# Peptides against a protein of PDB entry 5EIB: the designs that were tried, part 333

Target 1, 366 residues: chain A of PDB entry 5EIB
Amino acid sequence: VDLEPGTMDSVRSGPFGQIFRPDNFVFGQSGAGNNWAKGHYTEGAELVDSVLDVVRKESESCDCLQGFQLTHSLGGGTGSGMGTLLISKIREEYPDRIMNTFSVMPSPKVSDTVVEPYNATLSVHQLVENTDETYCIDNEALYDICFRTLKLTTPTYGDLNHLVSATMSGVTTCLRFPGQLNADLRKLAVNMVPFPRLHFFMPGFAPLTSRGSQQYRALTVPELTQQMFDSKNMMAACDPRHGRYLTVAAIFRGRMSMKEVDEQMLNVQNKNSSYFVEWIPNNVKTAVCDIPPRGLKMSATFIGNSTAIQELFKRISEQFTAMFRRKAFLHWYTGEGMDEMEFTEAESNMNDLVSEYQQYQDATAD
Target 2, 366 residues: chain A of PDB entry 5EIB as posed
Amino acid sequence: VDLEPGTMDSVRSGPFGQIFRPDNFVFGQSGAGNNWAKGHYTEGAELVDSVLDVVRKESESCDCLQGFQLTHSLGGGTGSGMGTLLISKIREEYPDRIMNTFSVMPSPKVSDTVVEPYNATLSVHQLVENTDETYSIDNEALYDICFRTLKLTTPTYGDLNHLVSATMSGVTTCLRFPGQLNADLRKLAVNMVPFPRLHFFMPGFAPLTSRGSQQYRALTVPELTQQMFDSKNMMAACDPRHGRYLTVAAIFRGRMSMKEVDEQMLNVQNKNSSYFVEWIPNNVKTAVCDIPPRGLKMSATFIGNSTAIQELFKRISEQFTAMFRRKAFLHWYTGEGMDEMEFTEAESNMNDLVSEYQQYQDATAD

## One batch from the design tools (peptide; made by RFdiffusion4, then SolubleMPNN)

Design b2_p29_3_s2 (from b2_p29_3, 16 letters changed)
Fold by OpenDDE base, seed 3:
Structure b2_p29_3_s2 (fold): chain B 366 residues (1-366), chain A 29 residues (1-29)
Amino acid sequence: as target 1 above (366 residues)
Amino acid sequence: SMLEEERKKREERRKILEEKEEEARKKYL
């Protein structure tokens, strides 16, 4: 789904274009112009019914509908505005199904789009209430991984998207291979989301290795375990050491000893015990899938529900507040039928979310 | 308006989430 026809033509003509049904390509004629309000209330609102018709058709053809998965950017107008409109409409029609998102967070280090803080804040306001699980994929963290860890001198969107795709493949492993931990979206939510509003995950993928060091790097369970818990490996731009994990899931892939995985997972929990809440029992879950990812002997994917994710929301809030106080670009949104109250409510709800994460970070069992 | 309808739906969802969160607090804390 896109508001720009050229994006759909690129996907259709691409190496994977044939895996999608032609009728499932829904597109507009006019893009959102990086405006959330165009995506949500005008251009996107005109297209949403056509998307919902496709969603209904695909849902009816599903033997066991668990829920929905959306991948979108929160910096643009289409992914943010139309994506959150679609989430709201699907949630209304399918209130008993899981809503899962891969939400790409904007960063000034990656994009010069001045209105990204508005689009992100307005999107988070929707996601807090309309999603059950949201993987926060931060363009800032992806850029830093590409530059610092992968040793890419000039990271491209292709390099960032490679990390996103590896992570998405990792977190969906349990859904694609039966008999695993978190084999359905609802079990994942039960294990990962102790408090319904606190459903924003910090993902990570291991191994992350520079091209120059690939030949010298052993892939071992200890190395994967250490890397996936490293703050530099997080795909959200927050330091887990500045917060506490409410819950963690680790998904290992490849031929490895379950015993070795359990030992290393226990060791890393014990080493990092100060970074976990003590009042959630059995808050670390581990899965092993014998099928490695393509091109790797083994991998590990990390999913963290950490109170440190508030650093990401604080960054967006600070940028939002700095623009909103100046009423910068507001006329682009108000001209599409929005009011200033929606901005104030979105800011408030994001600040509430930050406060909730802090409250549970500071909570004791007493 | 679409804005008012979406606001109302958000408020209704927020209440449901707050109730579930209160139940979760009683379970863990």
Scores: peptide ipSAE 0.538, ipTM 0.937, DockQ to the pose 0.876
Fold by OpenDDE base, seed 2:
Structure b2_p29_3_s2 (fold): chain B 366 residues (1-366), chain A 29 residues (1-29)
Amino acid sequence: as target 1 above (366 residues)
Amino acid sequence: SMLEEERKKREERRKILEEKEEEARKKYL
């Protein structure tokens, strides 16, 4: 789905264009112009029914519909505005199905789009209420990984998208291979989301190695375990050491000893015990899949529900507040039928979410 | 308006989530 036809033509003409049904390509003509309000209330609202017709058709073809997965950007107008409209409409029609998102967080290091803080804040306001699980994929963290860890002098969207793809493949491993822990979206939600509003995940991937060091690095279970818990391997720009994990899932892939995995997972928890809440029993889940990812002998994917995710929301909130106080570009949104109250409510709800994460960080079992 | 309808739906969903959060607090804390 896109409000611009050119993106869809690129996918159709691409190496994977034939994997998708032609009728499942829904697109507009005018685009969103990086405006959330165009995506949500005007251009996106004109297209949403055509998307819902496709969603219904594909849902009826499912033997067992678990839920929905959306991949979108929160910085743009289409992914943010139309994506959240689509989530709202799907949630209305399928209230008992899981809504899962891969939400790409904007960063000034990657994009020059001035209104990204508005689009992100207005999107987070929708995601808090209408999703069950949201993977926070932060362009700032992806850029920093590419530059610092992978030693790429000029990170490209291709380099960032490679990390996104590896992460998405990792977190969906249990859904794609039978006999795994968290084999369905609902079980994942039950294990990862103790409090329904606190459903924003910090993903991470290992191994992350520069091309120059790949030849000399042995991939071992201890190294994968240590690396996946390293803040430098997080796909969200948060330091887990500044918060506490509510829940964790680790997904190992490749031929390895389950005993060694369990020993290393216990060791990393014990070493980092101060960074876990003590009042959620069995809050770390481990899965092992014998099938490695393409091009790797073994990997580990991390899913963290951490109160440190508040750092990401604070960054967006600070940028939002600095623009909104000046009413900068506000007329672009109000001209599409929004009012200033929607902005204030979105800011308030994101600040409430930050306060909720802090409350549970500081909570002690009585 | 579409804005008012979406706002009302968000408020209804928020209330349901707050009720579930209170149940979760009683379970863990």
Scores: peptide ipSAE 0.575, ipTM 0.943, DockQ to the pose 0.894
Fold by OpenDDE base, seed 4:
Structure b2_p29_3_s2 (fold): chain B 366 residues (1-366), chain A 29 residues (1-29)
Amino acid sequence: as target 1 above (366 residues)
Amino acid sequence: SMLEEERKKREERRKILEEKEEEARKKYL
């Protein structure tokens, strides 16, 4: 789905364009112009029913519909505005189904779109209420990984999207291969989301190696485990050491000893025990899939529900507040039928979310 | 308006989530 036809043509012409049904390509003509309000109330609202018709058709073809997975950008008008509209409409029609998102967080390091803080804040306001599971894929973190870890001098969208695809493949491993932990979206939610509003995940992937160093590293279970818990391997720009893990899932892929995985996972938990809440029992889950990702002998994917994610929301909130205080570009949104009150409510709800994460960070069992 | 309808839906959803959060607090804390 896109409000611009050119993106859809790129997907159709791509190496996997033929895996999608032609009738499942829904697109507009006008685009959202990086405006959340166009995506949500005007251009997106005109297209949403056509998308819902496709969603219904595909849902009816499912033997057992678990839920929905949306991949969207929170910086752009289509992904942010129309994406959150679509989530709202799907949630209304399918209230008992899991809403899972891969939400790409904007960064000034990656995009010069000045209104991204508005689009992101307005999106987070929707995601807090209407999603069950949100993977926070932060362009800030992706850029930093590409530059610092992968040693890419000028990271491209292709380089960032490679990390996104690796992460998405990693976190969906348990859904795609039988007999794994979190084999369905509902089990994932039960294991990962102790508090319904606190459903924003910090994903991570290992190994992250520069092309020049790949040839010289024997990938080991200890190295994978250590890298997964390293802040430099997180796809969200927050330091887990500044918060506490509510829940963790680790997904190992490749031929490895389950015993060695369990030993290393125990060791890393013990080493990082101060960074876990003590009042959630069995809050670390581990899965091993014998099938490695393409081009690797082994990998590990991390899913963290950490109170440190508040650093990401604080960054967006600070950028939002700095623009909103000046009423910068606000007329672009109000001209599409928004009220200034929606901005204030979105800011408030994101600050409430930050406060909730802090509360549970500081909580002790009585 | 679409805005007012969505606001009401968000408020209703928030209340449901707050109730579930209170149940979760009683479970863990």
Scores: peptide ipSAE 0.582, ipTM 0.946, DockQ to the pose 0.884
Fold by OpenDDE base, seed 5:
Structure b2_p29_3_s2 (fold): chain B 366 residues (1-366), chain A 29 residues (1-29)
Amino acid sequence: as target 1 above (366 residues)
Amino acid sequence: SMLEEERKKREERRKILEEKEEEARKKYL
């Protein structure tokens, strides 16, 4: 789905364009102009019914509908505005189905779009209430990985999207292969989300290796385990050492010893015990899939529900507040039917979420 | 308005989530 036709033509002409049904391409003509309000209340609202018709048709063709997965950017107008409108409409029609998102967080390091803090804050306000699980994929973290770890001098959107694709493939491994932990979206939510509003995940991937170092790197279970818990491998720009893990899932892929995985996972928990809450029993889950990702002998994917995710929301909130106090570009949103109260409500709800993460970080069992 | 309808729906969802969160607090804490 896009509000611009040119994006759909690029997908159709791409290496995998034939995987998608032609009738499932829904697109507008005018675009959202990087405005959340155009995506949510005007241009997106005109297109949403056509998208819902496709969603209904595909849902009816499912033998067992678990839920929905949305991939979107929170910085743009279409992904943020129309994406959250679509989530709201799907949640209304399918209240008992899981709503899962891959939400790409904006960064000033990657985009010069000045209104991204508004689009992101207005989106987070919707995601807190309308999603069951959200993978936070932060363009700042992706850029820093590309530059610092992968040694790319000028990271491109192609380089960032490669990391997004690797992460999405990793976190969906248990859904795609039988007999795994978290074999369905609902079990994933039950294991990962102890408190309903605290459903924002910090994903991570190992190995991350520069092209120049690939030939010299032996991949071992200890190295994968250590790297997977390293803040430099997180796809969200948060330091897990500044918070506590509520829950963790680790997904190993490739031919390896389950015993060695369990030993290394126990060792990393014991070494990092101060970074876990003590009052959630069995809060670390491990899965091993014998099928490696393409081009690797083994990998590990991390999913963390950490109170350190508040660093990401604080960054967005600070940028939002600095713009909103000046009423910068506010007329672009109010001209599409929004009021200033929606901005204040969205800011408040994101600050409430930050406060909730801090409360559970500081909580002790009596 | 669509705005007022969406606000009302968000408020209703928030209340349901707050109730579930209180149940979760009683379970873990």
Scores: peptide ipSAE 0.557, ipTM 0.939, DockQ to the pose 0.896

Design b2_p29_3_s3 (from b2_p29_3, 15 letters changed)
Fold by OpenDDE base, seed 3:
Structure b2_p29_3_s3 (fold): chain B 366 residues (1-366), chain A 29 residues (1-29)
Amino acid sequence: as target 1 above (366 residues)
Amino acid sequence: SKLEEEREKREKRRKELEEKKKEAEKKYL
């Protein structure tokens, strides 16, 4: 789904374009112009019914519909505005199904789109209320991983999207292979989301290795475990050491000893015990899938529900506030039928979310 | 307002989700 036809043509002409049904390509003509309001109230609102018809058709073809997965950017108008409109509409029609998102957070280090703080804030407001699980994939963190860890001199969107794809493949492993921990989206939500509003996850993937170091790196369970819990390996731009883990899931892939995995997972929890809340028992879950990812002998995928994720929302809020106080570009949104009050409500709800994370960070076992 | 109506719908959906999660947790205990 896109509001720009050129994106659909690129996907269709790509190496995998033939795996998608031609009738499942829903697209607009005018684009959102990086405006959330165009995506949510005008251009996207004209297209949403056609998308819902496809969603209904595909849902009816499922023997056991668990839920929906959306991948979108929060910086652009289509992914943010139309994506959150679609989430709202699907949630209204399928209130008993899980809504899962892979939400790409904007960063000034990656994009010069001046209105990204508005699009992100308005999107987060929708995600807080209408999703069950949101993987926060921060373009800033992805850029930093590409530059610092992968040793890419000039990271491209292709390099960032490779990390996103690896992460998505990792977190969906349990859904794709039977007999795993979190074998369904609902079980994942139960294990990962102790408080309904606090459903924003910090993902990570291991191994991340520079091309120059690939030949010398042993892939071992200890190294995967150590890298997976490293603050520099997080795909959200927050430091887990500045908060506390409410819940963690680790998904190992490849041929490895379950005993060695359990030992290393216990060791890393003990080493990082100060970064976990004490009042949530058994808050670390581990899964092992014998099937490695393509091109790797083994991997580990991290899913963290951490109060440190408030740093991401604080960054967006600060950028939002600096623009909104100046009424910068508001006429682009109000001209599409938005009220200025929706900005204030979105800001308020994001600040409430930050306060909720801080409250649970400061909570003791008493 | 339309915004207040949408806010009330969001809050209602949130509460319904909280109840469903609590019920699901009881099945895995």
Scores: peptide ipSAE 0.049, ipTM 0.602, DockQ to the pose 0.267
Fold by OpenDDE base, seed 2:
Structure b2_p29_3_s3 (fold): chain B 366 residues (1-366), chain A 29 residues (1-29)
Amino acid sequence: as target 1 above (366 residues)
Amino acid sequence: SKLEEEREKREKRRKELEEKKKEAEKKYL
């Protein structure tokens, strides 16, 4: 789905264009112009019914509909505005199904779009209310991984998208292979989301290696375990050492010893015990899939529900506040039928979410 | 205002969704 036809033509002409049904390409003509309000109230609102018709058709073809997965950017007008409209409409029609998102967070290091803080804040407000699980994929963290860890001098969107794809493949492993822990979206939500509003995940992936170091790196369970808990491997721009994990899932892929995985997972928890909440029992879940990812002997994917994710929301809030106080570009949104109150409500709800994470970070077992 | 009407519609939809979610959760327990 896009408000621009050129994106759909690029997907159709791409190496995987034939794997998608032609009728499942829904697109507009005018685009959102990086404006959340165009995506949510005008251009996106004209297209949403056509998308819902496709969603219904695909849902009826499912033997067992678990829920929905949306991949979108929160910086752009289509992914943010129309994406959150679509989430709202799907939630209205399917209130008993899981809503999962892969939400790409904007970064000034990657994009020059000045209104990204508005689009992100307005989107986070919708995600807090209308999603059950949100993977926070931060363009800042992806850029920093590409530059610092992968030693790419000029990271491209292709390099960032490769990390996103690896992460998405990792976190969906349990859903795609039978006999796994967290084999459905609802079980994942039950294990990962102890509090309904606190459903924003920090993903991570291992191994991450520069091209020059790949030949010298052993792939061992201890190294994967150490690396996936390293703050430098997080796909969200927050330091888990500044917060506490409410819940963690680790998904190992490849042929390895379950005993060795369990031993290393216990060791990393014990070594990092100060970074876990003590009052949630058995808050670390481990899965092992014998099927490695393409081109690797083994990998580990990390899913963290951490109170440190508040750093991400604080960054967005600070940028939002600096623009909103000046009423910068506000007329672009109000001209599409928004009120200034919607901005204030979105800011308030995001600040409340930050406060909730802080409260649970400071909570003792006593 | 049109905005108050849309806000009231959003709040009404939110309440209806919370009720439907509670009813659905009761079916899966």
Scores: peptide ipSAE 0.025, ipTM 0.591, DockQ to the pose 0.131
Fold by OpenDDE base, seed 1:
Structure b2_p29_3_s3 (fold): chain B 366 residues (1-366), chain A 29 residues (1-29)
Amino acid sequence: as target 1 above (366 residues)
Amino acid sequence: SKLEEEREKREKRRKELEEKKKEAEKKYL
């Protein structure tokens, strides 16, 4: 789905364009122009019913519908505005189904789109209320991984999207292969989301290795485990050491010893014990799938629900506040039917979310 | 304040969605 036809043509002409049913390509003509309001109230609102018709048709064809997965950018107008409209409409129609998102967070290191803080804040407001699980994929963290870890001098969107794809493949492993931990979206939510509003995940993927070092790197369970818990490996631009993990899931893939995985997972928890909340029992879950990802002997995927994720929301809030106080570009949004009060509501809800994370960070076992 | 009014509206909307979820879950039991 897109408000721009050219993106759909790029997907259709791509090496995997034939995987998607042609009738499931829904697209607009005018685009959102990086405006959340245009995506949510005008151009997106005109297209949303056509998308919902496709969603209904595909949902009816499912023997067992678990829920929905949206992949979108929060910096753009289509992914942010129309994406959150679609989430709202799907939630209204399927209130008992899991809403899962892969939400790409904007960064000034990757994009110069001045209104990204508005689009992100307005989107986060919708995600807090209407999603059950949100993987926070931060373009800032992806850029830093590409530059620092992968040793790419000039990271491209292709390099960033490769990390996104690896992460998405990792976190969906349990859904695609039988007998796994978190074998369904609801079980994942139960294990990962102790508090309904605190459903924003910090993902990570291992191995991450520079092209020049790939041939010399042994893929071992200890190395995967150590890299997966490294603050520099997080795909959200927050430091887990500045917060506490509420819950963690680790998904290993490939032929490995379950005993070695359990030993290394225990060792890393003990080493990082100060970064976990003490009052949530059994808050680390581990799964092993014998089927490796394509092109790797083994991998590990990390899912962290950490109070440190508030650093990401604080960054967006600071950028938002700096623009909103100046009323910068507000006429672009109000001209599409938004009220200035919706900005204030969204800012307030994101600040409430930050405060909730801080409260649970500071909570001790009595 | 206007902020408190919007917070109350959000809390109301959230509760209404949680009720709809519970009602939907009961229909599938």
Scores: peptide ipSAE 0.024, ipTM 0.571, DockQ to the pose 0.122
Fold by OpenDDE base, seed 5:
Structure b2_p29_3_s3 (fold): chain B 366 residues (1-366), chain A 29 residues (1-29)
Amino acid sequence: as target 1 above (366 residues)
Amino acid sequence: SKLEEEREKREKRRKELEEKKKEAEKKYL
């Protein structure tokens, strides 16, 4: 789905364009102009019913509908505005189904779009209320991984999207292979989300290796385990050492010893015990899939529900507040039928989410 | 808690805004 036709033509002409049904391409003509309000109330509102018709048709064709997965950017107008409108409409029609998102967070290091803090804050407000699981993929973290770890001098959107694709493939492994931990979206939510509003995950992937170092790197279970818990491998720009893990899932892929995985996972928990909450029993889950990702002998994917995710929301909130106090660009949103109160409500809900994470970070077992 | 009370007030205001928008959309159809 896009509000611009050119994006759909690029997907159709791409290496995988034939995987998608032609009738499932829904697109507008005018675009959202990087405005959440255009995506949510005007241009997106005109297109949403056509998208819902496709969603209904595909849902009826499912043998067992678990829920929905949305991939969107929170910086742009279409992904943020229309994406959150679509989430709201799907939640209204399918209130008992899981809503899962891969939400790409904006970064001033990657985009010069001045209104991204508004689009992100307005989107987070919707995601807090209308999603069950949200993977936070931060363009800042992706840029820093590309530059610092992968040694790319000038990271491109193609390089960032490669990391997004690797992460999405990793976190969905248990859903695609039978007999695994978290074999369905609801079990994942039960294991990962101890408190309904605290459903924002920091994903991580290992191995991350520069092209120049690939030939010299041995892939071992200890190295994967150590790298997977390294803050530099997190796809969200948060330091897990500044918070506490509420829950963790680790998904190993490839031929390896389950015993060695369990030993290394226990060792990393013991070494990092100060970064876990002590009052949630069995809060680390491990899965091993014998099928490696393409081009790798083994990998590990991390899913963390950490109170450190508040750093991401604080960054967005600070940028939002600095713009909103100046009433910068507000007329672009109010002209599309938004009230200035919606901005204040979104800011307030995001600040409450930050406060909730901090309360659970500071909570001790009595 | 005060946070829960403010959350409930925001959720109520959000629903009222959504209803007003649905009513406004019905006037333009």
Scores: peptide ipSAE 0.016, ipTM 0.430, DockQ to the pose 0.031

